# Peptides against a protein of PDB entry 4GXB, part 33

Target 1, 277 residues: chain A of PDB entry 4GXB
Amino acid sequence: VPTEEVSLEVLLSNGQKVLVNVLTSDQTEDVLEAVAAKLDLPDDLIGYFSLFLVREKEDGAFSFVRKLQEFELPYVSVTSLRSQEYKIVLRKSYWDSAYDDDVMENRVGLNLLYAQTVSDIERGWILVTKEQHRQLKSLQEKVSKKEFLRLAQTLRHYGYLRFDACVADFPEKDCPVVVSAGNSELSLQLRLPGQQLREGSFRVTRMRCWRVTSSVPLPSGSTSSPGRGRGEVRLELAFEYLMSKDRLQWVTITSPQAIMMSICLQSMVDELMVKKS

## One batch from the design tools (peptide; aimed at target 1 V204 R208 C209)

Design b2_p18_3_s2 (made by RFdiffusion4, then SolubleMPNN; from b2_p18_3, 8 letters changed)
Fold by OpenDDE base, seed 2:
Structure b2_p18_3_s2 (fold): chain B 277 residues (1-277), chain A 18 residues (1-18)
Amino acid sequence: as target 1 above (277 residues)
Amino acid sequence: SAPPLHVVAEFENPVFEP
């Protein structure tokens, strides 16, 4: 691709647009630095954030596709998809809320975390009770960003990435689930017919391994699942989980976001390795 | 017949605690 100066739109979690002038040849870090500069985010805080490729849904929600890798050219990565639904999003890229303390020390960092957290709550990624929601609203009205974040840090699924509704084979085959990644786990929320909401927690430390698989369903004539066009690739994330002492079991999640889930797992593993080091 | 599974990537977990 010839090197040209282009305007690239990067979104914050709340949909705020950040326009940066970059080269088509600029790599992910270059673009990230440009975004940071535009936001006046200090260089030492850049590492706490990453660029993600997302698909914007009709309701404005983001379906995370993948994290942009260092070697990628964000402009090319997003434009090559030839769909305006695909966006680049800036989001924090760490899992341990302890790192919030570092980011919150800076005004811009604080604002980014606040905006992300507000958005995550509004989108239902962070689970809140009615009372907690009232408290959060009160803090939001007061524009008390630090206090807001401190309260938010105590909430269920704070810092989690929520995926689109998908299917898992646990606890039963073809279970509709909502997967969330965070706090060194995959959370699977399940509601079976006539049953209460159940949540399964799969801690990364109990996963022996995981894999992403791709399959092309054979055109079986009759089972046109309404949403999968002819020849749509099925992605699956499978992990081998220590269910009990000396008992490993494979759990498989069928999701178009299987790659993103795997990226989250790797990222959580990497962070845990740093902490052990 | 289950469609052939193509493993795109497999990862061993270094932080696995047996």
Scores: peptide ipSAE 0.509, ipTM 0.872, DockQ to the pose 0.723
OpenDDE base, seeds 1, 3, 4, 5: peptide ipSAE 0.505, 0.508, 0.506, 0.507; ipTM 0.869, 0.871, 0.870, 0.871

Design b2_p18_3_s3 (made by RFdiffusion4, then SolubleMPNN; from b2_p18_3, 9 letters changed)
Fold by OpenDDE base, seed 5:
Structure b2_p18_3_s3 (fold): chain B 277 residues (1-277), chain A 18 residues (1-18)
Amino acid sequence: as target 1 above (277 residues)
Amino acid sequence: SAPPLLTVAEFENPVFEP
């Protein structure tokens, strides 16, 4: 691609548009710096955020596809898909809420965390009771951003990424699940017919390894579910989990977001490694 | 027959605690 100046749209988690003028040859960090400059985010806080490729759903919700890598050209990465449903999103890229303290010291950082958190609550990524929702709404009406975040930090799945509904082989084959990644775990929420909501927590420290597989299902002559076209690529995330003492078991998640799940696992592992050093 | 695997990426976990 020839080097040209282009206007690139980057979205915040709440869908707010940030327009930046960049070169088509600008790498992910260059674009991130341009976004930071546009927002007046200090340089020392840039590292707390990343650019993500997402697919915007019809309802305006974001399905996270992957984190943009350092060597990528964000303009090329998004435009090469030739679909307007794909967007670049700025989001915080750490898991430990303790890092919120560093980001919240700056007005722009505070605003970014606040906007993201409001959006995550509205989207149901952060789980709230009716009473908690009332409290959050009151704080939002008062524009008490710090107090809002402090309350939000105590909520279930604060800081998690929620994935689209998918399928796992745990606890049984072909279980419909909602996966969330955060706090050094994968949370698998399932509701089996006639049963209460169950949650399985899979801590990263109990995963020996994980893998992403891509396969093309053979056209089985039988009843394919009507929505999956014949020959669609099947992505799976599998991890080998320490279920009990000396008992490892593979858990497999079938999801178009398997790559993003793997990226989350790696990111959580990396953060844990930094804390152990 | 198992579908043909197109790509496999496997990651060992350095923070695994057995």
Scores: peptide ipSAE 0.501, ipTM 0.868, DockQ to the pose 0.660
OpenDDE base, seeds 1, 2, 3, 4: peptide ipSAE 0.500, 0.499, 0.498, 0.499; ipTM 0.868, 0.867, 0.865, 0.867

Design b2_p18_3_s4 (made by RFdiffusion4, then SolubleMPNN; from b2_p18_3, 9 letters changed)
Fold by OpenDDE base, seed 3:
Structure b2_p18_3_s4 (fold): chain B 277 residues (1-277), chain A 18 residues (1-18)
Amino acid sequence: as target 1 above (277 residues)
Amino acid sequence: SAPPLLEVASFDNPVFEP
């Protein structure tokens, strides 16, 4: 792509548009810096955020595709998909809520975390009770962003990424699950008809390894779920999990977001490594 | 026969606690 100045749209978690003028040749960090500058985010806080490629759903929800890598050209990465449903989103890129303290010290950082958190609650990524929701709404009405975040930090799945409904082989084969990544775990939520919500928590520290695999389904006459055309690549995330003492078991998640799940795992591992050092 | 699985990437976990 020839190097030229272009306007690039980057979305916040709440769908707020940030327009930045960048070069088509600008790498992810260059674009991130441009976004930071546009937002008046201090340079020392840039590292707490990342750019993500997402697919905007019909309901306006974001399906995370992947984190943009350092060598990528965000303009090219998004435009090459030739679909308006693909967007670049700015989101916090750390997992430990302790890092919120650093970000919240700055007005812009606070606003970004607030906007993200509001959006995550509205999208049901953060799980809230009716009473908690009332409290959050009261704080939101008062525009008490710090207090809002402090309450939100106590909520179930605060800081998690929620994935689209998918399938896992746990606890049984072909279980419909909702996967969420956060707090150094994968949460697999299962609701079978007439049953209570079941959750499997898979801590990263109990994963020996993980892998992403791809397969092309044979045109076997199995009822392809309406929407996956015959011949679509099937992605799977598999991890080997320490279920009990000396008992490792593979758990496999079939999802088009398997790559994003793997990125989350790696990111959580990286953060844990920093804490151990 | 299950379609051939192609490994895209694999990761050992350095923070694994046995």
Scores: peptide ipSAE 0.505, ipTM 0.883, DockQ to the pose 0.727
OpenDDE base, seeds 1, 2, 4, 5: peptide ipSAE 0.503, 0.504, 0.504, 0.505; ipTM 0.882, 0.882, 0.882, 0.883

Design b2_p18_4 (made by RFdiffusion4)
Pose (drawn by RFdiffusion4):
Structure b2_p18_4 (pose): chain A 263 residues (1-190, 198-221, 229-277), chain P 18 residues (1-18)
Amino acid sequence: VPTEEVSLEVLLSNGQKVLVNVLTSDQTEDVLEAVAAKLDLPDDLIGYFSLFLVREKEDGAFSFVRKLQEFELPYVSVTSLRSQEYKIVLRKSYWDSAYDDDVMENRVGLNLLYAQTVSDIERGWILVTKEQHRQLKSLQEKVSKKEFLRLAQTLRHYGYLRFDACVADFPEKDCPVVVSAGNSELSLQLREGSFRVTRMRCWRVTSSVPLPSGGRGEVRLELAFEYLMSKDRLQWVTITSPQAIMMSICLQSMVDELMVKKS
Amino acid sequence: LDLHTLSFTENPAFDPDA
């Protein structure tokens, strides 16, 4: 892409706009640094956040497509799709909530975690009852951002990433499920199954050839993981999802974080 | 439909003795 200065909108998890001037040839880290500079996020906290390509739904929710890799050009990644429904999003990119402690030591880092947690509750990524949700919106007005986040860290599925509803062959073939990734596991809500990353020997992403539109082709995508169900018993679990690649990215990210910790 | 592998990943954190 010829080098040219452009304006790029990067959204926070709650949809707040962050406008940055970047080059069409800037890579993911360059764009991330420009967003961090605009937000006054310290350099030493940039590594706790990443940029994601998402599809914004009619209701404003985001369906995550992929985390942008180091070699990618974010302006090109989003513009090449030729659709205003696709956005670049900044979100925390680690899994263990112990890292929240490092981020919350800075006012901007705390503000970012607070903003995405509020959105996570509003969009049902964090699981609360109708009554609990009522209480939380109230506590939100009455407590500091820090206190609100400490409470949120104890809520069900805090720190998980939620995927669009899809199907899986667990427990039975073609079961409708909601899949979420977090806390070193995949959660399948059918009843529930919890599949630990450390019990996955491998996982595979497969696709059909592109098919005529039922001007965009369609592809059947699957993410299958080989799971150690019990001693010396491995079983494949298959999820059929247009977000199979994002799920694979989350599994790799969670495995990588476990290994960094182990080291 | 035929499915073709896009990627395959082995888990280095896999624990067969867990």

Design b2_p18_4_s1 (made by RFdiffusion4, then SolubleMPNN; from b2_p18_4, 9 letters changed)
Fold by OpenDDE base, seed 5:
Structure b2_p18_4_s1 (fold): chain B 277 residues (1-277), chain A 18 residues (1-18)
Amino acid sequence: as target 1 above (277 residues)
Amino acid sequence: LELYDVAVFENPVFDPNA
């Protein structure tokens, strides 16, 4: 792609549009810096955020596809998909809520965290009781952003990324699940017919390894899974988990977001490594 | 026949005693 100046749209978690003028040759960090500058986010806070490729659903919800890598050209990455449903989103990229303290010290950082948190609650990514919801709404009406965040930090799945409904082989084969990543874990939520909501928590520290598998069924293969058209890419995330002492078991999640899940795992691992150091 | 692409990631923070 020839180097040209272009207008690039970057969305915040709440759907607010940030327009930046960048070069088509600008890498992810360059675009991120441009967005930060447009928002008046200080340079020292840029590292707490990342750019993500998402698919906007018909209802306006975001399905996270992947984190944009450092070597990528965001303009090319999004436009090459030739679909307006794909967007670039700015979101915080750390997991430990302790880092919120650093970000919240700045007005712009505070606003970004607030907007993200409000959106996550509205989307049901953060789990809220009726009473908590009432308290949050009261704080929102008062525009008490710091207090709002402090309360939100105590809520279940605060800071988690929620994925689209998918399928896992846990606790049994072909279980419909909703996966969320956060707090150094994958949370698998499922509701079987006639049963209460169940959650399986898989801590990253108990995962020996994980793998992402991309597969394409070939026409000659007799595996007629009736529901997937011949030739559709199937993505799976599998991790080997320490279920009990000296007992490792593979858990497999079948999801178009398997790559994003893997990115989250790596990101959580990286953050844990920093803390151990 | 299925074509497979597999990426494996080892976890450096794995704790077998966890």
Scores: peptide ipSAE 0.556, ipTM 0.912, DockQ to the pose 0.718
OpenDDE base, seeds 1, 2, 3, 4: peptide ipSAE 0.555, 0.554, 0.555, 0.555; ipTM 0.911, 0.912, 0.913, 0.910; seed 4 fails the geometry check

Design b2_p18_4_s2 (made by RFdiffusion4, then SolubleMPNN; from b2_p18_4, 9 letters changed)
Fold by OpenDDE base, seed 5:
Structure b2_p18_4_s2 (fold): chain B 277 residues (1-277), chain A 18 residues (1-18)
Amino acid sequence: as target 1 above (277 residues)
Amino acid sequence: LELFVEAEFENPVFDPNA
């Protein structure tokens, strides 16, 4: 692609648009720096955020596709998909809420975390009771952004990334689940027929390994789920999990977001490694 | 079924005693 100056749109979690002038040859970090400059985010806080490729749904919800890698050219990465549904989103890229303290010290950082948290609550990524929701709304109207965040930090699935509904082979085959990543775990929420909502927690420290696989169903295969056209690529995330002492079992999640799930796992592992060092 | 392994990752923070 010839090097040209272009206008690139980067979205915040709340859908706010940040327009930056960049070169088509600018790498992910260059674009991130341009966004930071536009927002007046200090250089020392840039590392707490990343750019993500997402697909915007009709309802305005974001389906996270992947994190943009350092070597990528964000303008090329998003435009090459030839669909206006794909967007670049700025989001915090750490898991431990302790890092919020560093980000919140800056006005711009505080605003970014606040906007993200409000959005996550509105989207149901952060799980709140009716009473908690009332409290949050009251705080949003009457209280400082810091106080709002402090309350939010105590809520279930704060800082988690929620995926689209998908299928897992646990606890039984073809089980509909909602997967969320955060707090060094994958949370699988499921509701079996006639049962209450259940949550399975898979801690990263109990995963021996994981893999991402792609498969193309053979045309002759009888198990064509009516909803997937014949020949569509099936993505799966599988991890080998320590279920009990000396008992490893593979768990497989079938999801178009399998790559993003794997990226989350790697990111959580990386953060844990930093803490152990 | 053509299965492609896109990537496999060993977990360095795996704790067998966890």
Scores: peptide ipSAE 0.540, ipTM 0.902, DockQ to the pose 0.772
OpenDDE base, seeds 1, 2, 3, 4: peptide ipSAE 0.536, 0.539, 0.538, 0.539; ipTM 0.903, 0.904, 0.902, 0.905

Design b2_p18_4_s3 (made by RFdiffusion4, then SolubleMPNN; from b2_p18_4, 8 letters changed)
Fold by OpenDDE base, seed 5:
Structure b2_p18_4_s3 (fold): chain B 277 residues (1-277), chain A 18 residues (1-18)
Amino acid sequence: as target 1 above (277 residues)
Amino acid sequence: LELYDVAEFENPVFDPDA
């Protein structure tokens, strides 16, 4: 792609648009720095955020596709998809809420965390009771952003990334689940027929390994099931989990977001490694 | 026949005693 100056749109979690002038050849870090400069975010806080490729749904919800890599060209990456549904989103890229303290010391950092948290609550990524929701609304209207965040930090699935509804083979084959990543775990929420909502917690420290599988059904002759378009890529995330002492079991999630789930796992692992060092 | 691409990742923070 020829090097040209272009206007690139980067969205915040709340859908706020940040327009930056960048080169088509600018890498992810260059674009991130341009966004930070536009927002007046200090350089020392840039590392707490990342750019993500998302697909915007008709309702304005974001389906996270992947994190943009360091050497990737964000303008090329988003435009090459030839769909206006794909967007670049700025989001915090750490899991431990302790890092919020560093970010919240700055006005811009505070505003970014606040906007993200409000959005996550509105989208149902952070799980709140009716009473908690009332309290949060009251705080949003009457209280400081810091106090709002302090309350939010105590809520279930604070800081989690929620995925689109998908299918897992646990606890049963073809079980519909909602996966969320955060706090060094994958949370699988499921509701079986006639049962209450159940949650399975899969801690990263109990995963021996994980894998991403991409498969393309070859058109074999006979069973044209009409619904799966011939040639759609199927993505799966599988992890080998320590279910009990000396008992490993594979759990497989079938999801178009399997790559993003794997990126989350790697990111959580990386953060845990830093804490152990 | 299905074409498969597999990427496997070992977990360095795996704790068998966890």
Scores: peptide ipSAE 0.544, ipTM 0.913, DockQ to the pose 0.707
OpenDDE base, seeds 1, 2, 3, 4: peptide ipSAE 0.543, 0.543, 0.543, 0.544; ipTM 0.913, 0.913, 0.914, 0.913

Design b2_p18_4_s4 (made by RFdiffusion4, then SolubleMPNN; from b2_p18_4, 8 letters changed)
Fold by OpenDDE base, seed 3:
Parts: structure tokens; C-alpha cells; sequence
Structure b2_p18_4_s4 (fold): chain B 277 residues (1-277), chain A 18 residues (1-18)
């Protein structure tokens, strides 16, 4: 792509649009810096955020596709998909809520975290009771952003990224699950017929390894799975998990977001490595 | 069905004693 100046739209978690003028040749960090400048986010806080490629669903929710890598050209990455449903989103890119303290010290950082958290609650990514919801709404009405975040930090799945419904082979084959990544774990929620909601927690520190696989079904007269197009690529995330003492077991998640899940795992691992050093 | 491993990652923070 020839180098030229273009207007690029970057969305916040709440759908707010940030327009930046960048070069088509600008890499991810260049675009991120442009977004930060537009928002008046200080340079020392840029590292707490990342740009993500997402697919906007009909309900306005975002299905995260992947984090944009350093070598990528965000303008090219999003426009090459030739679909308006794909967007670039700014989101915080750390997991430990302790880092919120650094970000919240700045007005712009506070606003970004607040907007993201409100959106995550509204989308059901953060789980709230009726009483908690009432408290949150009260704080929201008062525009008490710091207090709102402090309460939100105590909520179940705060800081998690929620994925679209998919399938896992745990606890049994072909289980419909909702996967969420956060707090150094993958949470797998499922509801089997006639049963209560169950959650499997898979801590990253108990994963020996993980892999992403891609499969292409052979041409046949039948679809290999309901809801998938013929010839559609199947992505899977598999991880080898320490289920108990000296017992490793592979768990496989079939999801078009397998790559994003892997990115989350790597990101959580990286953060843990930093904390360990 | 053609299956390919796209990427595999060893986990440096894996702790079998936890």
C-alpha cells in the first residue's frame, strides 16, 4: 500500500469514536500514540492500553479477533478485511487490577477505565447481583467514577475478556461453553440441561502448554458442524492442564476466537513473568 | 479433515507444585 495520510477510526469500549490522522504505513504503536494524543492520555500511560481488532456484532457488542501486533499496520489490517463490521478498539491490556491505581491517577485514564467497565457490565462480561447493580447505578448517576471502579474491582470477572459462546470437550465432548479470560485463568461456564450453571476455572499456572490448531474440512455434501459454512476453517485452542497431582489432561476449546484466547494466555503469562521478576 | 498446528507455546510460569 502506498504511504499516504488517512483518517482512521478507533473505537473505545463504549463505542465512542476517536478519529486520528495517520499514515497508512504507521505501525501499531504509532497509531496508539496518535490515539493517546487525541485523548490527551499522557505518554507514561500508553503502555497500559492496546489496539485490538474486533468484529462488531448486530447488537453492538464486540467479538475480539486479536490484538494488533507491533509490526502491523492498523489501517491496512482493518481495511484489508473489506468489511465494515471490523473495527479497531482501544482497551486496557493488563490483567492485575493493581495497575488500575496507576491509570486512575490521570483524569483521562480514569475516564477510559470507567467507560470500559461500564460497557463490560452492560454487556454482561462483569457479573453483578441485583444489589450490586443498584449500587453501581447510583454511583454512575453521581458520576463517581473512582468509587464506581473501586466497587467494580470487587465484582466477579472484573477485568475479564468474555468470548462468544463456543464448544469445549470438557467436562464432556461437545459441551457448549462461554469462555472468559482474566485473573490469570480461563473460566469456562456451562449450563447442561436440567443442571445449574457450572464454572471450570483453569489457572494459567497449571497449564503446561497450549496450542492453536487450524483444520479444514474435506469437501463433502454435509456440513461438519451445525452453524458452520461448508469449508469453513475450524480453529481450536488446546491446553494441557494439571487437573490434579501428576495428572495432566488436554482440554480443547473449539472457537473462531482461539487465536485471541491464545493471545490472552500469552499476555497473562507475560504479566506473571514481570511480577515474578 | 486437514489439521495443522498453527502455534504451540510452552508456559514458563507453569508450576506443577501449585
Amino acid sequence: as target 1 above (277 residues)
Amino acid sequence: LELYTVAEFENPVFDPDL
Scores: peptide ipSAE 0.522, ipTM 0.903, DockQ to the pose 0.808
OpenDDE base, seeds 1, 2, 4, 5: peptide ipSAE 0.517, 0.517, 0.519, 0.519; ipTM 0.901, 0.900, 0.898, 0.897

Design b2_p18_5 (made by RFdiffusion4)
Pose (drawn by RFdiffusion4):
Structure b2_p18_5 (pose): chain A 263 residues (1-190, 198-221, 229-277), chain P 18 residues (1-18)
Amino acid sequence: VPTEEVSLEVLLSNGQKVLVNVLTSDQTEDVLEAVAAKLDLPDDLIGYFSLFLVREKEDGAFSFVRKLQEFELPYVSVTSLRSQEYKIVLRKSYWDSAYDDDVMENRVGLNLLYAQTVSDIERGWILVTKEQHRQLKSLQEKVSKKEFLRLAQTLRHYGYLRFDACVADFPEKDCPVVVSAGNSELSLQLREGSFRVTRMRCWRVTSSVPLPSGGRGEVRLELAFEYLMSKDRLQWVTITSPQAIMMSICLQSMVDELMVKKS
Amino acid sequence: SPPLGSESLTHNSAFDSS
């Protein structure tokens, strides 16, 4: 892409706009640093956040497509799709909530975690009852951002990434499920199954050839993981999802974080 | 069914069989 200065909108998890001037040839880290500079996020906290390509739904919710890799050009990644429904999003990119402690030591880092947690509750990524949700919106007005986040860290599925509803062959073939990734596991809500990353020997992403539109082709995508169900018993679990690649990225990210910790 | 278009396999470095 010829080098040219452009304006790029990067959204926070709650949809707040962050406008940055970047080059069409800037890579992911350059764009991330420009967003951090605009928000006054310290350099030493940039590594706790990443940029994601998402599809914004009619209701404003985001369906995550992929985490942008180091070699990618974010302006090109989003513009090449030729659709205003696709956005670049900044979100925390680690899994263990112990890292929240490092981020919350800074006012901007705390504000970012607070903003995405509020949005996570509003969009049902964090699981609460109708009554609990009522209480939380109230506590939100009455407590500091820090206190609100400490409470949120104890809520069901805090720190998980939720995927669009899809199907899986667990427990039975073609079961409708909601899949979420977090806390070193995949959660399948059918009843529930919890599949630990450390129990997955490998996983595979497969795709059909592109098919005529039922002007975009369609592809059937699957994410299958080989799971150690019990001693010396491995079983494949298959999820059929247009977000199979994002699920695979999350599994790799969670495995990588476990290994960094182990080291 | 249509043919396979692509396949990618990833082995888990944190796998624990114990």

Design b2_p18_5_s1 (made by RFdiffusion4, then SolubleMPNN; from b2_p18_5, 8 letters changed)
Fold by OpenDDE base, seed 5:
Structure b2_p18_5_s1 (fold): chain B 277 residues (1-277), chain A 18 residues (1-18)
Amino acid sequence: as target 1 above (277 residues)
Amino acid sequence: SPPLGSEEVFENPVFDPE
């Protein structure tokens, strides 16, 4: 692709648009730096954020596709898909809420975390009680961003990435689940008909390994699942989990976001490695 | 033809078998 100056739109978690002038040849870090400069985010805080490729749903929600890698060209990565539904989103890229303290010291960092957190609550990624929601709204009305974040940090699934509804083979075959990644775990939420919400927590430290599998289903004649076209790629994330002492079991999640889930696992592992070092 | 599929496996360095 010839090197040309282009305008690139990068979205914040709340859908706020950040327009940056970049080269088509600019790599992910170059674009990230341009976004940071546009926002007046200090250079020392850039590393706490990443660019993500997302698909915007009809309701305006984001389905995370993958994290943009360092060698990628964000302009090419998004435009090559030839669909307006694909966007680039800036989001924090760490899991431990302790790092919020570093980011919150800066006004721009504080604003980014605040906007992300408000959005995550509004989207139901962060789980809140009615009373907690009332408290959060009161703080939002007062524009008390620090206090808002401090309260939010105590909430269930704060800092988690929530995926689209998918299917897992745990606890039973073909269970509809909502997967969330955060706090060095995968959370699988299950609501079976007539049952209460159940959550399975899978800590990364109990995963021996994981795998991502891409397959094209063979046209088997009889499986009448009406919606999947005969040629759609099936993605699966499977992880081998230590269920009990000396008992490993594979758990398999079937999801178009299997790659993103794997990226989250790797990212959580990387962060844990830094803490052990 | 072998089913057109790819698999990528990741070993976890922070795995703790207790």
Scores: peptide ipSAE 0.562, ipTM 0.898, DockQ to the pose 0.642
OpenDDE base, seeds 1, 2, 3, 4: peptide ipSAE 0.561, 0.562, 0.560, 0.560; ipTM 0.898, 0.899, 0.901, 0.898

Design b2_p18_5_s2 (made by RFdiffusion4, then SolubleMPNN; from b2_p18_5, 8 letters changed)
Fold by OpenDDE base, seed 2:
Structure b2_p18_5_s2 (fold): chain B 277 residues (1-277), chain A 18 residues (1-18)
Amino acid sequence: as target 1 above (277 residues)
Amino acid sequence: EPPLGSEEVFENPVFDPS
């Protein structure tokens, strides 16, 4: 691709647009630096954020596709998809809320975390009670960003990435689930017919391994599941989980976001390794 | 015929079997 200067739009979690002038040949880090510069984010805080490829839904929600890799050219990565639904999003890329302390020390970092957290709450990624929601709103009205974040840090699924509704084979086959990744776990929320909401927590430290599988279902004549067009790729994330002492069991999630889930797992693993080191 | 597919496997270095 010839090197050309282009305007690239990068979104914050709340949909705020950041326009940066970059080269088509600029790699992910170059673009990230450009975004940071545009936001006046200090260089030492750039590492706490990453660029993600997302698909914007009709309601403005983001379906995370994957994290942009270092070797990628963000402009090419997003434009090659030839759909305006695909966007590049800036989001924090760490899991341990302790790192918020570093980011919050800077005004811009604080603003980014605040905007992300507000958005995550509004989108239902962070789970809040009615009372907590009232408290959060009060803090928003006061524009007390630090206090808002401190309260938010105590909330269920703070710092989690929520995925689109998908299917898992746990606890039963073809269970509709909502998966969230965070706090070194995958959370699977399940509501079976006539049952209460159940949440399964799968800690990364209890996963021996995981795999991502891509398959093209053969057009079996009869089971035209109405929504999967001919030749649509099926993605699955499977992990081998220590259910009990010396008992490993595979759990499989069928989701178009299986790659993103795997990236989250790897990212959580990497962060845990750094902490052990 | 095995379905045309790809598989990537990741071993977890922080796995704790204890």
Scores: peptide ipSAE 0.586, ipTM 0.900, DockQ to the pose 0.695
OpenDDE base, seeds 1, 3, 4, 5: peptide ipSAE 0.583, 0.583, 0.585, 0.586; ipTM 0.899, 0.901, 0.899, 0.899

